# Peptides against a protein of PDB entry 3HTU, part 44

Target 1, 75 residues: chain A of PDB entry 3HTU
Amino acid sequence: RRPEEWGKLIYQWVSRSGQNNSVFTLYELTNGEDTEDEEFHGLDEATLLRALQALQQEHKAEIITVSDGRGVKFF

## One batch from the design tools (peptide; made by RFdiffusion4, then SolubleMPNN)

Design b2_p18_5_s1 (from b2_p18_5, 11 letters changed)
Fold by OpenDDE base, seed 3:
Structure b2_p18_5_s1 (fold): chain B 75 residues (1-75), chain A 18 residues (1-18)
Amino acid sequence: as target 1 above (75 residues)
Amino acid sequence: SLEELLKKIKEKAEEAEK
């Protein structure tokens, strides 16, 4: 899958899950309990980042970077 | 820890949203 395709799958999950909190660390998106049954679980961080960057270009997400890590807010 | 990192990320997200 291309990064954009992964982004689509990720965003679909976010949208369908109906979560009240749309902020995640990159780690919990691919390694957390909430995504254990998703195809993108276990996805490498490099590919994940590219997927999220694609979503960011579409204004569907915002990547948040802090000194000791990264996260993402979905819209 | 992961919890601490998450807190930092969410705090920054809240600041950006304000």
Scores: peptide ipSAE 0.171, ipTM 0.713, DockQ to the pose 0.849
Fold by OpenDDE base, seed 2:
Structure b2_p18_5_s1 (fold): chain B 75 residues (1-75), chain A 18 residues (1-18)
Amino acid sequence: as target 1 above (75 residues)
Amino acid sequence: SLEELLKKIKEKAEEAEK
């Protein structure tokens, strides 16, 4: 799958599960309990980041960077 | 820790939303 396709799957989960306006660390998004049944569970961080960047271009997400790591807020 | 990182990210998100 292309990053954009992963982004689509991720955002579909966000929308369907009512996680809009929620904030996640990149790790818990792909390794957390809430996404265990999703196709993107276990996705490598590099691909995840590209997927989120695609969503960010569509104003559906915002990647947040702090000194200790990164996270994402979905809209 | 993961919890501490999450807290920092959420706080930053709140600040950006203001």
Scores: peptide ipSAE 0.164, ipTM 0.708, DockQ to the pose 0.902
Fold by OpenDDE base, seed 4:
Structure b2_p18_5_s1 (fold): chain B 75 residues (1-75), chain A 18 residues (1-18)
Amino acid sequence: as target 1 above (75 residues)
Amino acid sequence: SLEELLKKIKEKAEEAEK
């Protein structure tokens, strides 16, 4: 899959799951309990980041980088 | 706000397994 294809899958999950808090760390998106049954679970962080960057270009996500890690907010 | 987002991310990072 291409990064933008992964992004689509991720955003579909976000939308369908009805998350009350749309802020995630990159780690919990691919390693957390909430995504265990998703195709993108276990996805390497580099590919995940590219997927999220694709979503960011579509204004569907905002990647946040802090000194102690990275996260993402979905819109 | 950005401040709130950073706070949430830091909180989640502390709770994460890594």
Scores: peptide ipSAE 0.132, ipTM 0.672, DockQ to the pose 0.111
Fold by OpenDDE base, seed 1:
Structure b2_p18_5_s1 (fold): chain B 75 residues (1-75), chain A 18 residues (1-18)
Amino acid sequence: as target 1 above (75 residues)
Amino acid sequence: SLEELLKKIKEKAEEAEK
């Protein structure tokens, strides 16, 4: 899958999951309990980042990077 | 706000297994 395709799958999950908090750390998105049954679970961080960057270009997500770590907000 | 988002991210990061 291309990064854009992964991004689509991730965003679909976010939209359908009904999460109260749309802010995630990159780690929990692919390694957390909430996504264990998703195809993107276990996805390497490099590919994940590219996927999220694709979503960001579509204004569907915002990647936030600080010295203490990285996270993403889905819209 | 950005400040609120950063706070949430940091809080979640502190609880992260990694």
Scores: peptide ipSAE 0.129, ipTM 0.670, DockQ to the pose 0.110

Design b2_p18_5_s2 (from b2_p18_5, 10 letters changed)
Fold by OpenDDE base, seed 3:
Structure b2_p18_5_s2 (fold): chain B 75 residues (1-75), chain A 18 residues (1-18)
Amino acid sequence: as target 1 above (75 residues)
Amino acid sequence: SLEELKEKIEEEYKKKLE
């Protein structure tokens, strides 16, 4: 899958599960309990970041970097 | 902790909006 395709799957989950306007760390998005049944569970962080960047271009997410980690806010 | 990290992320997001 291309990053854009992963982004689509991730945002579909966000929308269906009612997680819009919520914040995730990158780790919990691909390794957390809430996404265990999703195809993107276990996705490597590099590919995840590219997927989220694709969503960011569509104004559906914003990647946030702090001193001790990264996260994403979905819209 | 995870919660502390998420709080930092939220704070940084708010700062970017300012």
Scores: peptide ipSAE 0.386, ipTM 0.831, DockQ to the pose 0.659
Fold by OpenDDE base, seed 4:
Order: sequence, then C-alpha cells, then structure tokens
Structure b2_p18_5_s2 (fold): chain B 75 residues (1-75), chain A 18 residues (1-18)
Amino acid sequence: as target 1 above (75 residues)
Amino acid sequence: SLEELKEKIEEEYKKKLE
C-alpha cells in the first residue's frame, strides 16, 4: 500500500470508531490496544508519518511534534 | 509515559490555536 492508501484506512477507522477530534501519539495509533484489530496496526512509523502527512494535506489531520515524540490530531 | 507524552501533544496543539 502507498502512504495515501494507509491514510485512507486510518481515517476510515477514525471516522467509524468516533475518534474524530481526538489526539493520538504515533505509537498508540499503531501499537495501542484500540487499533489491535486494524490492518495498520504494527505499521512502521516512517510509513505512518507519510500516511498522516497525506491526511494533513486534506485537512483531516495535523501532526504535532514535541521534544519527546510526535502525535496527531484528527478532524 | 505515553499518557504524559499525549498530554504534551495535546497542550502543544492548544498553543497552536492561540
């Protein structure tokens, strides 16, 4: 899958599970309990970042970087 | 911890809205 395709899958999960307007760390998005049954669980962080950047271009997410990690806000 | 990191991210987002 291309990053944009991963982005679509991620956002579909966000929408279907009612996680819009939620904040996630990148880690919990791919390694957390909430996404254990999703295809994108275990996705490498580099590909995840590119997927989220694709969503960001569509104004569906915003990546947030702090000193000790990164996260994402979904819209 | 993950919760502490998440709080930092949330607060950073809030600052961007200011």
Scores: peptide ipSAE 0.400, ipTM 0.834, DockQ to the pose 0.855
Fold by OpenDDE base, seed 1:
Structure b2_p18_5_s2 (fold): chain B 75 residues (1-75), chain A 18 residues (1-18)
Amino acid sequence: as target 1 above (75 residues)
Amino acid sequence: SLEELKEKIEEEYKKKLE
């Protein structure tokens, strides 16, 4: 899958599960309990980042960087 | 902790809105 396709899957989950306006660390998004049944669970962080960047371009997410790591805010 | 990290992320986001 291309990053854009992963982004689509991720956002579909966000929408279906009512996680809009939620904040996730990149780790919990792909390794957390909430996404265990999703196709993107276990996705490598590099690909995840590209997927989220695609969503960011569509104003569906915003990647947030702090000293301790990165996260994402979904809209 | 994870909670502290998420809090930092949320605070950083709020700052971006300012």
Scores: peptide ipSAE 0.395, ipTM 0.833, DockQ to the pose 0.759
Fold by OpenDDE base, seed 2:
Structure b2_p18_5_s2 (fold): chain B 75 residues (1-75), chain A 18 residues (1-18)
Amino acid sequence: as target 1 above (75 residues)
Amino acid sequence: SLEELKEKIEEEYKKKLE
């Protein structure tokens, strides 16, 4: 899958599960309990970042970087 | 911890909205 295709799957989960306007760490999104049954669970962080960057271009997400990690806000 | 990291991320986001 291309990054934008992964982004679509991730955003579909966000919308269906009512997680809009929520914040996740990148680790939580692909390794957390909430996404265990999703196709993107276990996705490598590099590919995840590219997927989220695609969503960011569509104004559906914003990647947030702090000194000790990164996360994402979904819209 | 992971929870502390998440809190920092949330706070950083709030700062961007200011």
Scores: peptide ipSAE 0.398, ipTM 0.835, DockQ to the pose 0.860

Design b2_p18_5_s3 (from b2_p18_5, 11 letters changed)
Fold by OpenDDE base, seed 3:
Structure b2_p18_5_s3 (fold): chain B 75 residues (1-75), chain A 18 residues (1-18)
Amino acid sequence: as target 1 above (75 residues)
Amino acid sequence: SLKELQEKIKKKYKEAEE
């Protein structure tokens, strides 16, 4: 799958599960309990980041980068 | 912990908004 395709799957989960306007660490998106049944669970962080960047271009997400790690807010 | 990391990121996000 291309990053854009992963982004679509991720955002579909966000919308269906009512997680809009929520903040996640990149780790919990792919390794957390809430996404264990999702296709993107276990996705490498590099690919995840590219997927989120695609969503960011569409104003559906905002990536947060801090010294302690990275996260994302979905809209 | 993951929870602590999450709180740090959320805190930084709020700080960035201000």
Scores: peptide ipSAE 0.114, ipTM 0.630, DockQ to the pose 0.747
Fold by OpenDDE base, seed 2:
Structure b2_p18_5_s3 (fold): chain B 75 residues (1-75), chain A 18 residues (1-18)
Amino acid sequence: as target 1 above (75 residues)
Amino acid sequence: SLKELQEKIKKKYKEAEE
């Protein structure tokens, strides 16, 4: 899958599960309990980041960076 | 911890949004 396709899957989960306006660490998205049944569970962080960047271009997400790590807010 | 990281991220976002 292309990053954009992963982004689509991720955002579909966000929308269907009512996680809009929620903030996640990148780890939570791919390794958390809430996404265990999703296709993107276990996705490598590099690919995840590219997927989220695609969503960010569509104004569906915002990547948050702090010194200790990164997260994302979905809209 | 993971929770601490999450809180730091959320706090930073909240501060940036202000």
Scores: peptide ipSAE 0.120, ipTM 0.638, DockQ to the pose 0.890
Fold by OpenDDE base, seed 1:
Structure b2_p18_5_s3 (fold): chain B 75 residues (1-75), chain A 18 residues (1-18)
Amino acid sequence: as target 1 above (75 residues)
Amino acid sequence: SLKELQEKIKKKYKEAEE
């Protein structure tokens, strides 16, 4: 799958689960309990980041970078 | 920890939003 395709799957989950306007760490999205049954669970961080960057370009997400980690807020 | 990271990210977002 291309990053954009992963982004689509991730955002579909966000929308269907009512997680819009929520903040996640990158780890939570691929390793958390809430996404255990999703296709993107276990996705490597590099690919995840590219997927989120695609969503960011569409104004559907905002990647947040702090000194010791990264997260994302979905819209 | 994960909890600490979550708090840092959420705080940073709040600061940027204000």
Scores: peptide ipSAE 0.116, ipTM 0.640, DockQ to the pose 0.904
Fold by OpenDDE base, seed 5:
Structure b2_p18_5_s3 (fold): chain B 75 residues (1-75), chain A 18 residues (1-18)
Amino acid sequence: as target 1 above (75 residues)
Amino acid sequence: SLKELQEKIKKKYKEAEE
């Protein structure tokens, strides 16, 4: 799958689960309990970041970077 | 910890919105 395709799957989950306007760490999205049944669970962080960047271009997400890690807010 | 990271990210976002 291309990063854009992963982004689509991730955002579909966000919308279906009512997580819009929520903030996640990148770890939560791919390793958290809430996404265990999702296809993107276990996705490597590099690919995840590219997927989120694609969503960011569509104004559906905003990547947040802090000294200790990265997160994302979905809109 | 995960919790600490979550708080840092959330706080930073709030600050960015201000």
Scores: peptide ipSAE 0.119, ipTM 0.640, DockQ to the pose 0.890

Design b2_p18_5_s4 (from b2_p18_5, 9 letters changed)
Fold by OpenDDE base, seed 4:
Structure b2_p18_5_s4 (fold): chain B 75 residues (1-75), chain A 18 residues (1-18)
Amino acid sequence: as target 1 above (75 residues)
Amino acid sequence: SLEELKEKIIKKAEEEEK
């Protein structure tokens, strides 16, 4: 899958799951319990980042970077 | 920790929202 295709799957999960908290660390998005049954679970961080960047271009997400790591806010 | 990391991310997200 291309990054934008992964992004689509991720955003579909976000929108369908009715998440009250729209902020995630990159780790919990691909390694957390909440996404264990999703196709993108276990996705490498590099590919995940590219997927989220695609969503960011569509104004569906914002990648947040701090000193200790990165996360994402979905819109 | 991951919990501390998430808190930092949440705080930064909230700051950008203001």
Scores: peptide ipSAE 0.595, ipTM 0.877, DockQ to the pose 0.878
Fold by OpenDDE base, seed 1:
Structure b2_p18_5_s4 (fold): chain B 75 residues (1-75), chain A 18 residues (1-18)
Amino acid sequence: as target 1 above (75 residues)
Amino acid sequence: SLEELKEKIIKKAEEEEK
């Protein structure tokens, strides 16, 4: 799958899951309990980042960088 | 820790919203 295709799958999950908050660490998306049954679970961080960057270009997500890591906020 | 990381991310997200 291309990064854009992964992004689509991730965003579909976000949209359908009804999250209480839309902020995640990158680790939570691919290694968390909430996504264990999703196809993108276990996805390498490099590919995940590219997928999120594709969503960011569409204004569907914002990658947040802090001193010791990264996360994402979905819209 | 991941918990501390998430707290920082949430805080920064809130700061950028305002």
Scores: peptide ipSAE 0.588, ipTM 0.874, DockQ to the pose 0.877
Fold by OpenDDE base, seed 3:
Structure b2_p18_5_s4 (fold): chain B 75 residues (1-75), chain A 18 residues (1-18)
Amino acid sequence: as target 1 above (75 residues)
Amino acid sequence: SLEELKEKIIKKAEEEEK
């Protein structure tokens, strides 16, 4: 899959999950319990970042960087 | 820890909105 295709799958999950909090660590998205049944579970971080960057271009996500890691906020 | 990391990310996200 292309990064844009992964982004679509991730955003579909975010939209359907009904979660109150739209902020995730990158690890939480691909290694967390909430995404264990999703196709993107276990996705490498490099590909994940490219997928999220594609969503960011569409204003559907914002990648957040702090001193000791990265996360994402979905819109 | 990942919990502390997430808290930092949440705080950063809230700051970005303001």
Scores: peptide ipSAE 0.590, ipTM 0.875, DockQ to the pose 0.869
Fold by OpenDDE base, seed 2:
Structure b2_p18_5_s4 (fold): chain B 75 residues (1-75), chain A 18 residues (1-18)
Amino acid sequence: as target 1 above (75 residues)
Amino acid sequence: SLEELKEKIIKKAEEEEK
């Protein structure tokens, strides 16, 4: 899959899962309990980042960087 | 920890919404 295709799958999950919060660490998106049944579970962080960057270009996500890691906010 | 990291990310996101 291309990054934008992964992004589509991720955003579909976000938009339909009824999450309490729209902010995630990159780790919990691909390694967390909430995404265990999703196709993108276990996705390497580099590919995940590219997928999120594709969503960011579409104004569907914002990658957030802090001193010791990264996360993402979905819109 | 991952929990501390997430809190930092949430706080950063909230600050950017202001």
Scores: peptide ipSAE 0.595, ipTM 0.876, DockQ to the pose 0.876

Design b2_p18_6_s1 (from b2_p18_6, 14 letters changed)
Fold by OpenDDE base, seed 3:
Structure b2_p18_6_s1 (fold): chain B 75 residues (1-75), chain A 18 residues (1-18)
Amino acid sequence: as target 1 above (75 residues)
Amino acid sequence: MEELLKKMKKKVEEEEKK
């Protein structure tokens, strides 16, 4: 899959899951309990980042970088 | 991990102030 395709799958999950909090660490997106049944579970962080960057271009997400790691806010 | 999330939420809050 291309990064844009992964981004589509991720955002589809965000949209249909009805999460109260739209902020995630990159780790919990691909390794968390909430996404265990999703196709993108276990996705490597490099590919995940490219997928999120594609969503960011569409103003659907904002990647957050801090000293201890990275996360994302979905819109 | 909880500390990381807290820091991220803090950063989001600060960016929204701009």
Scores: peptide ipSAE 0.166, ipTM 0.705, DockQ to the pose 0.753
Fold by OpenDDE base, seed 1:
Structure b2_p18_6_s1 (fold): chain B 75 residues (1-75), chain A 18 residues (1-18)
Amino acid sequence: as target 1 above (75 residues)
Amino acid sequence: MEELLKKMKKKVEEEEKK
C-alpha cells in the first residue's frame, strides 16, 4: 500500500470510531488496544509517518513533535 | 508514554489559544 492508502484506512477508523479531535502518540495508533483489529495495527513508524503526512496535506491531521516524541491530532 | 501524551495535549492546547 502507498502512504496515502494507509492514511485513508487510518482516517476511516478515526471517523467511524468517533476519534476525531483526539490526540494519539504514534505508538498508540499502531500498537494500542483501540486499533488491535485494524489493518494498520503493527504498521512500522516510518510508513505511518508518511501516511499521516499525507493526511496532514489534506488538513485531516496535524503531526505533533515534542522534545521526547511525536504524535498526531485528527480533525 | 503517558507523559508524552500529556505534553502533546498541552502543546495542542497552547496552539489553540493563539
Scores: peptide ipSAE 0.187, ipTM 0.723, DockQ to the pose 0.928
Fold by OpenDDE base, seed 5:
Structure b2_p18_6_s1 (fold): chain B 75 residues (1-75), chain A 18 residues (1-18)
Amino acid sequence: as target 1 above (75 residues)
Amino acid sequence: MEELLKKMKKKVEEEEKK
């Protein structure tokens, strides 16, 4: 899958589960209990980041970088 | 965004402590 395709799957989950306007660390998106049954669970962080960057271009997400790591806010 | 950054920082720190 291309990063854009992963982004689509991730955002579909966000919308279906009512997680719009929520904030996640990158870790909990791919390693958390809430996404265990999703296809993107276990996705490597590099690919995840590219997927989120694609969503960011569409104004569906914003990647947040802090001193200790990165997260994302979905819109 | 400032408040969001603070929340994200806390969240990331909590995850690292697990």
Scores: peptide ipSAE 0.144, ipTM 0.680, DockQ to the pose 0.147
Fold by OpenDDE base, seed 2:
Structure b2_p18_6_s1 (fold): chain B 75 residues (1-75), chain A 18 residues (1-18)
Amino acid sequence: as target 1 above (75 residues)
Amino acid sequence: MEELLKKMKKKVEEEEKK
């Protein structure tokens, strides 16, 4: 899958599960309990980041960077 | 991980107030 395709899957989950306007660490998205049944569970962080960057271009997400790591807010 | 999430939520809150 292309990054934008992963992004689509991720955002579909966000929308369907009512997680809009929520914040996640990148780890939570791919390793958390909430996404265990999703296709993107276990996705490597590098690919995840590219997927989120695609969503960011569409104004559907904002990647958050702090000294301790990265996360994302979905809209 | 807990501290990271807390920092991120704080950052989001601060950005929304700008």
Scores: peptide ipSAE 0.176, ipTM 0.712, DockQ to the pose 0.923

Design b2_p18_6_s2 (from b2_p18_6, 13 letters changed)
Fold by OpenDDE base, seed 1:
Structure b2_p18_6_s2 (fold): chain B 75 residues (1-75), chain A 18 residues (1-18)
Amino acid sequence: as target 1 above (75 residues)
Amino acid sequence: MEELLEKMKKKLEEEEAK
């Protein structure tokens, strides 16, 4: 799958689970309990970041970068 | 955005503690 395809799957989960407006660390999305049954669980962080960047271009997410790491807010 | 940044900082700190 391409990054934008992963982004689509991730956002579909966000919408179906009612997680719009929620904030996640990158770790939570691929290693958290809430996504254990999702296809993108276990996805490498590099690919995840590219997927989220694709969503950001579509104004569906905003990547938050702080000194100690990164997270994302979905819209 | 400041409120969001604070929430993210808190979550990242909690994750670091694990």
Scores: peptide ipSAE 0.097, ipTM 0.640, DockQ to the pose 0.110
Fold by OpenDDE base, seed 5:
Structure b2_p18_6_s2 (fold): chain B 75 residues (1-75), chain A 18 residues (1-18)
Amino acid sequence: as target 1 above (75 residues)
Amino acid sequence: MEELLEKMKKKLEEEEAK
């Protein structure tokens, strides 16, 4: 799958689960309990980041960087 | 964004503690 395709799957989960306007660490998205049954669970961080960057270009997400890590807010 | 960063920082710290 292309990063954009992963982004689509991730955002579909966010929308269907009613978690728009929520904040996640990158770890929570791919390793959290809430996404255990999702296809993107276990996705490598590099690919995840590219997927989120694609969503960011579409104004569906905003990647947040802090001193000790990164996260994302979905819109 | 300021509030968001604080929330994110808190979440990251919580994950680090695990």
Scores: peptide ipSAE 0.123, ipTM 0.656, DockQ to the pose 0.148
Fold by OpenDDE base, seed 2:
Structure b2_p18_6_s2 (fold): chain B 75 residues (1-75), chain A 18 residues (1-18)
Amino acid sequence: as target 1 above (75 residues)
Amino acid sequence: MEELLEKMKKKLEEEEAK
């Protein structure tokens, strides 16, 4: 799958599960309990980041960077 | 991990305040 395709799957989960306006660490998104049944569970961080960047271009997400790591807010 | 989440929330709030 292309990053954009992963982004689509991720955002579909966000929308259907009512996670809009929620904030996640990148780890929680791919390794957390809330996404265990999703296709993107276990996705490598590099690919995840590219997927989120695609969503960010569409103004559907915002990647947040702090000194200790990165996360994302979904809109 | 939880500490990072708090930092992210804080940063988000600060950016929204600008």
Scores: peptide ipSAE 0.114, ipTM 0.648, DockQ to the pose 0.833
Fold by OpenDDE base, seed 4:
Structure b2_p18_6_s2 (fold): chain B 75 residues (1-75), chain A 18 residues (1-18)
Amino acid sequence: as target 1 above (75 residues)
Amino acid sequence: MEELLEKMKKKLEEEEAK
């Protein structure tokens, strides 16, 4: 899958699960209990980041970068 | 954004504690 396709799957989950306007670390998106049954569970962080960047271009997410890690806010 | 960054920082710290 291309990053844009992963982004679509991720945002579909966000919408279906009512997680709009919520904040996640990149780790909990791919390693957390809430996404264990999702196709993107276990996705490598590099690919995840590219997927989220695609969503960011569509104004559906905002990537948050701090000194000790990264996260994302979904809209 | 400051509040959002603080929330993210807290979450990151929690993940590091695992």
Scores: peptide ipSAE 0.115, ipTM 0.655, DockQ to the pose 0.109

Design b2_p18_6_s3 (from b2_p18_6, 11 letters changed)
Fold by OpenDDE base, seed 1:
Structure b2_p18_6_s3 (fold): chain B 75 residues (1-75), chain A 18 residues (1-18)
Amino acid sequence: as target 1 above (75 residues)
Amino acid sequence: MKELLEKMKELLEKKEAE
């Protein structure tokens, strides 16, 4: 799958689960309990980041970077 | 788990500060 395709799957989960306006660490999205049954569970962080960047271009997410970590807020 | 929670807090604070 391309990053854009992963982004689509991730955002579909966000929408279906009512997680819009929620903030996640990148770890939570791929390693958290809430996404254990999702196809993107276990996705490598590099690919995840590219997927989220694609969503950001569509104004569906905003990647947040701090001095010691990264996260994302979905819209 | 504690570390993850703290990171989430930091991320939220950063977002709210924007």
Scores: peptide ipSAE 0.087, ipTM 0.634, DockQ to the pose 0.396
Fold by OpenDDE base, seed 5:
Structure b2_p18_6_s3 (fold): chain B 75 residues (1-75), chain A 18 residues (1-18)
Amino acid sequence: as target 1 above (75 residues)
Amino acid sequence: MKELLEKMKELLEKKEAE
C-alpha cells in the first residue's frame, strides 16, 4: 500500500470510531489496544509518518512534534 | 496555528500521561 492508502485507512478508522479526543501519539495508532484489529496495527513508524503527512496535506491531520515524541491531531 | 500547536502539545502531554 502507498502511504496515501494507509492514510485513508487510518482516517477512516478515526472518523468511524467515535473517539472523544482526536489527539494520538504515533505509538498509539500502531501499537495501541484501540487499533489492535485494524490493518494498520503494527505499521512501521516511517510509513505511518508518511501516511499522516499525506493526510496533513489534505488538512485532515496535523502532526505534532514535542521534545519527548510525536503525535497527531485528526480533524 | 501557533496557538493551536501549543494546545496540541498540551493535549499530547496529557495523552501521554494517561
Scores: peptide ipSAE 0.073, ipTM 0.630, DockQ to the pose 0.159
Fold by OpenDDE base, seed 4:
Structure b2_p18_6_s3 (fold): chain B 75 residues (1-75), chain A 18 residues (1-18)
Amino acid sequence: as target 1 above (75 residues)
Amino acid sequence: MKELLEKMKELLEKKEAE
């Protein structure tokens, strides 16, 4: 899958799951309990980041980068 | 923008603490 295809799957999950908190760390998206049954579970962080960057271009997400970690806010 | 960034940082820190 291309990054944008992964992004689509991720955003579909976010939309369908009705998350109360739309902010995630990159780790919990691919390693968290909430995504264990998703195709993107276990996805390497580099590919995940590219997927989220694709979503960011569509204004569907904003990547949060701090000195000690990265996360994402979905819109 | 600064306020948003600070809130995002706080949220990220909270998530990492879970």
Scores: peptide ipSAE 0.068, ipTM 0.617, DockQ to the pose 0.120
Fold by OpenDDE base, seed 2:
Structure b2_p18_6_s3 (fold): chain B 75 residues (1-75), chain A 18 residues (1-18)
Amino acid sequence: as target 1 above (75 residues)
Amino acid sequence: MKELLEKMKELLEKKEAE
């Protein structure tokens, strides 16, 4: 799958999951319990980042960088 | 896990600032 295809799958999950918090660390997005049944669970961070960057270009997400790591905010 | 929690705290703080 291409990064943008992964991005689509991720965003579809975000949109349908109805979660109260739209902020995730990159780790919990691919390794957390909430995404265990998703196709993107276990996705390598490098590919994940590219997928999120694709979503960011579409204004559907914003990658957040902190001193100790990165996360993402979905819109 | 502790590191993850700290990251979440920082991310939430950034979210609130936006």
Scores: peptide ipSAE 0.090, ipTM 0.642, DockQ to the pose 0.385

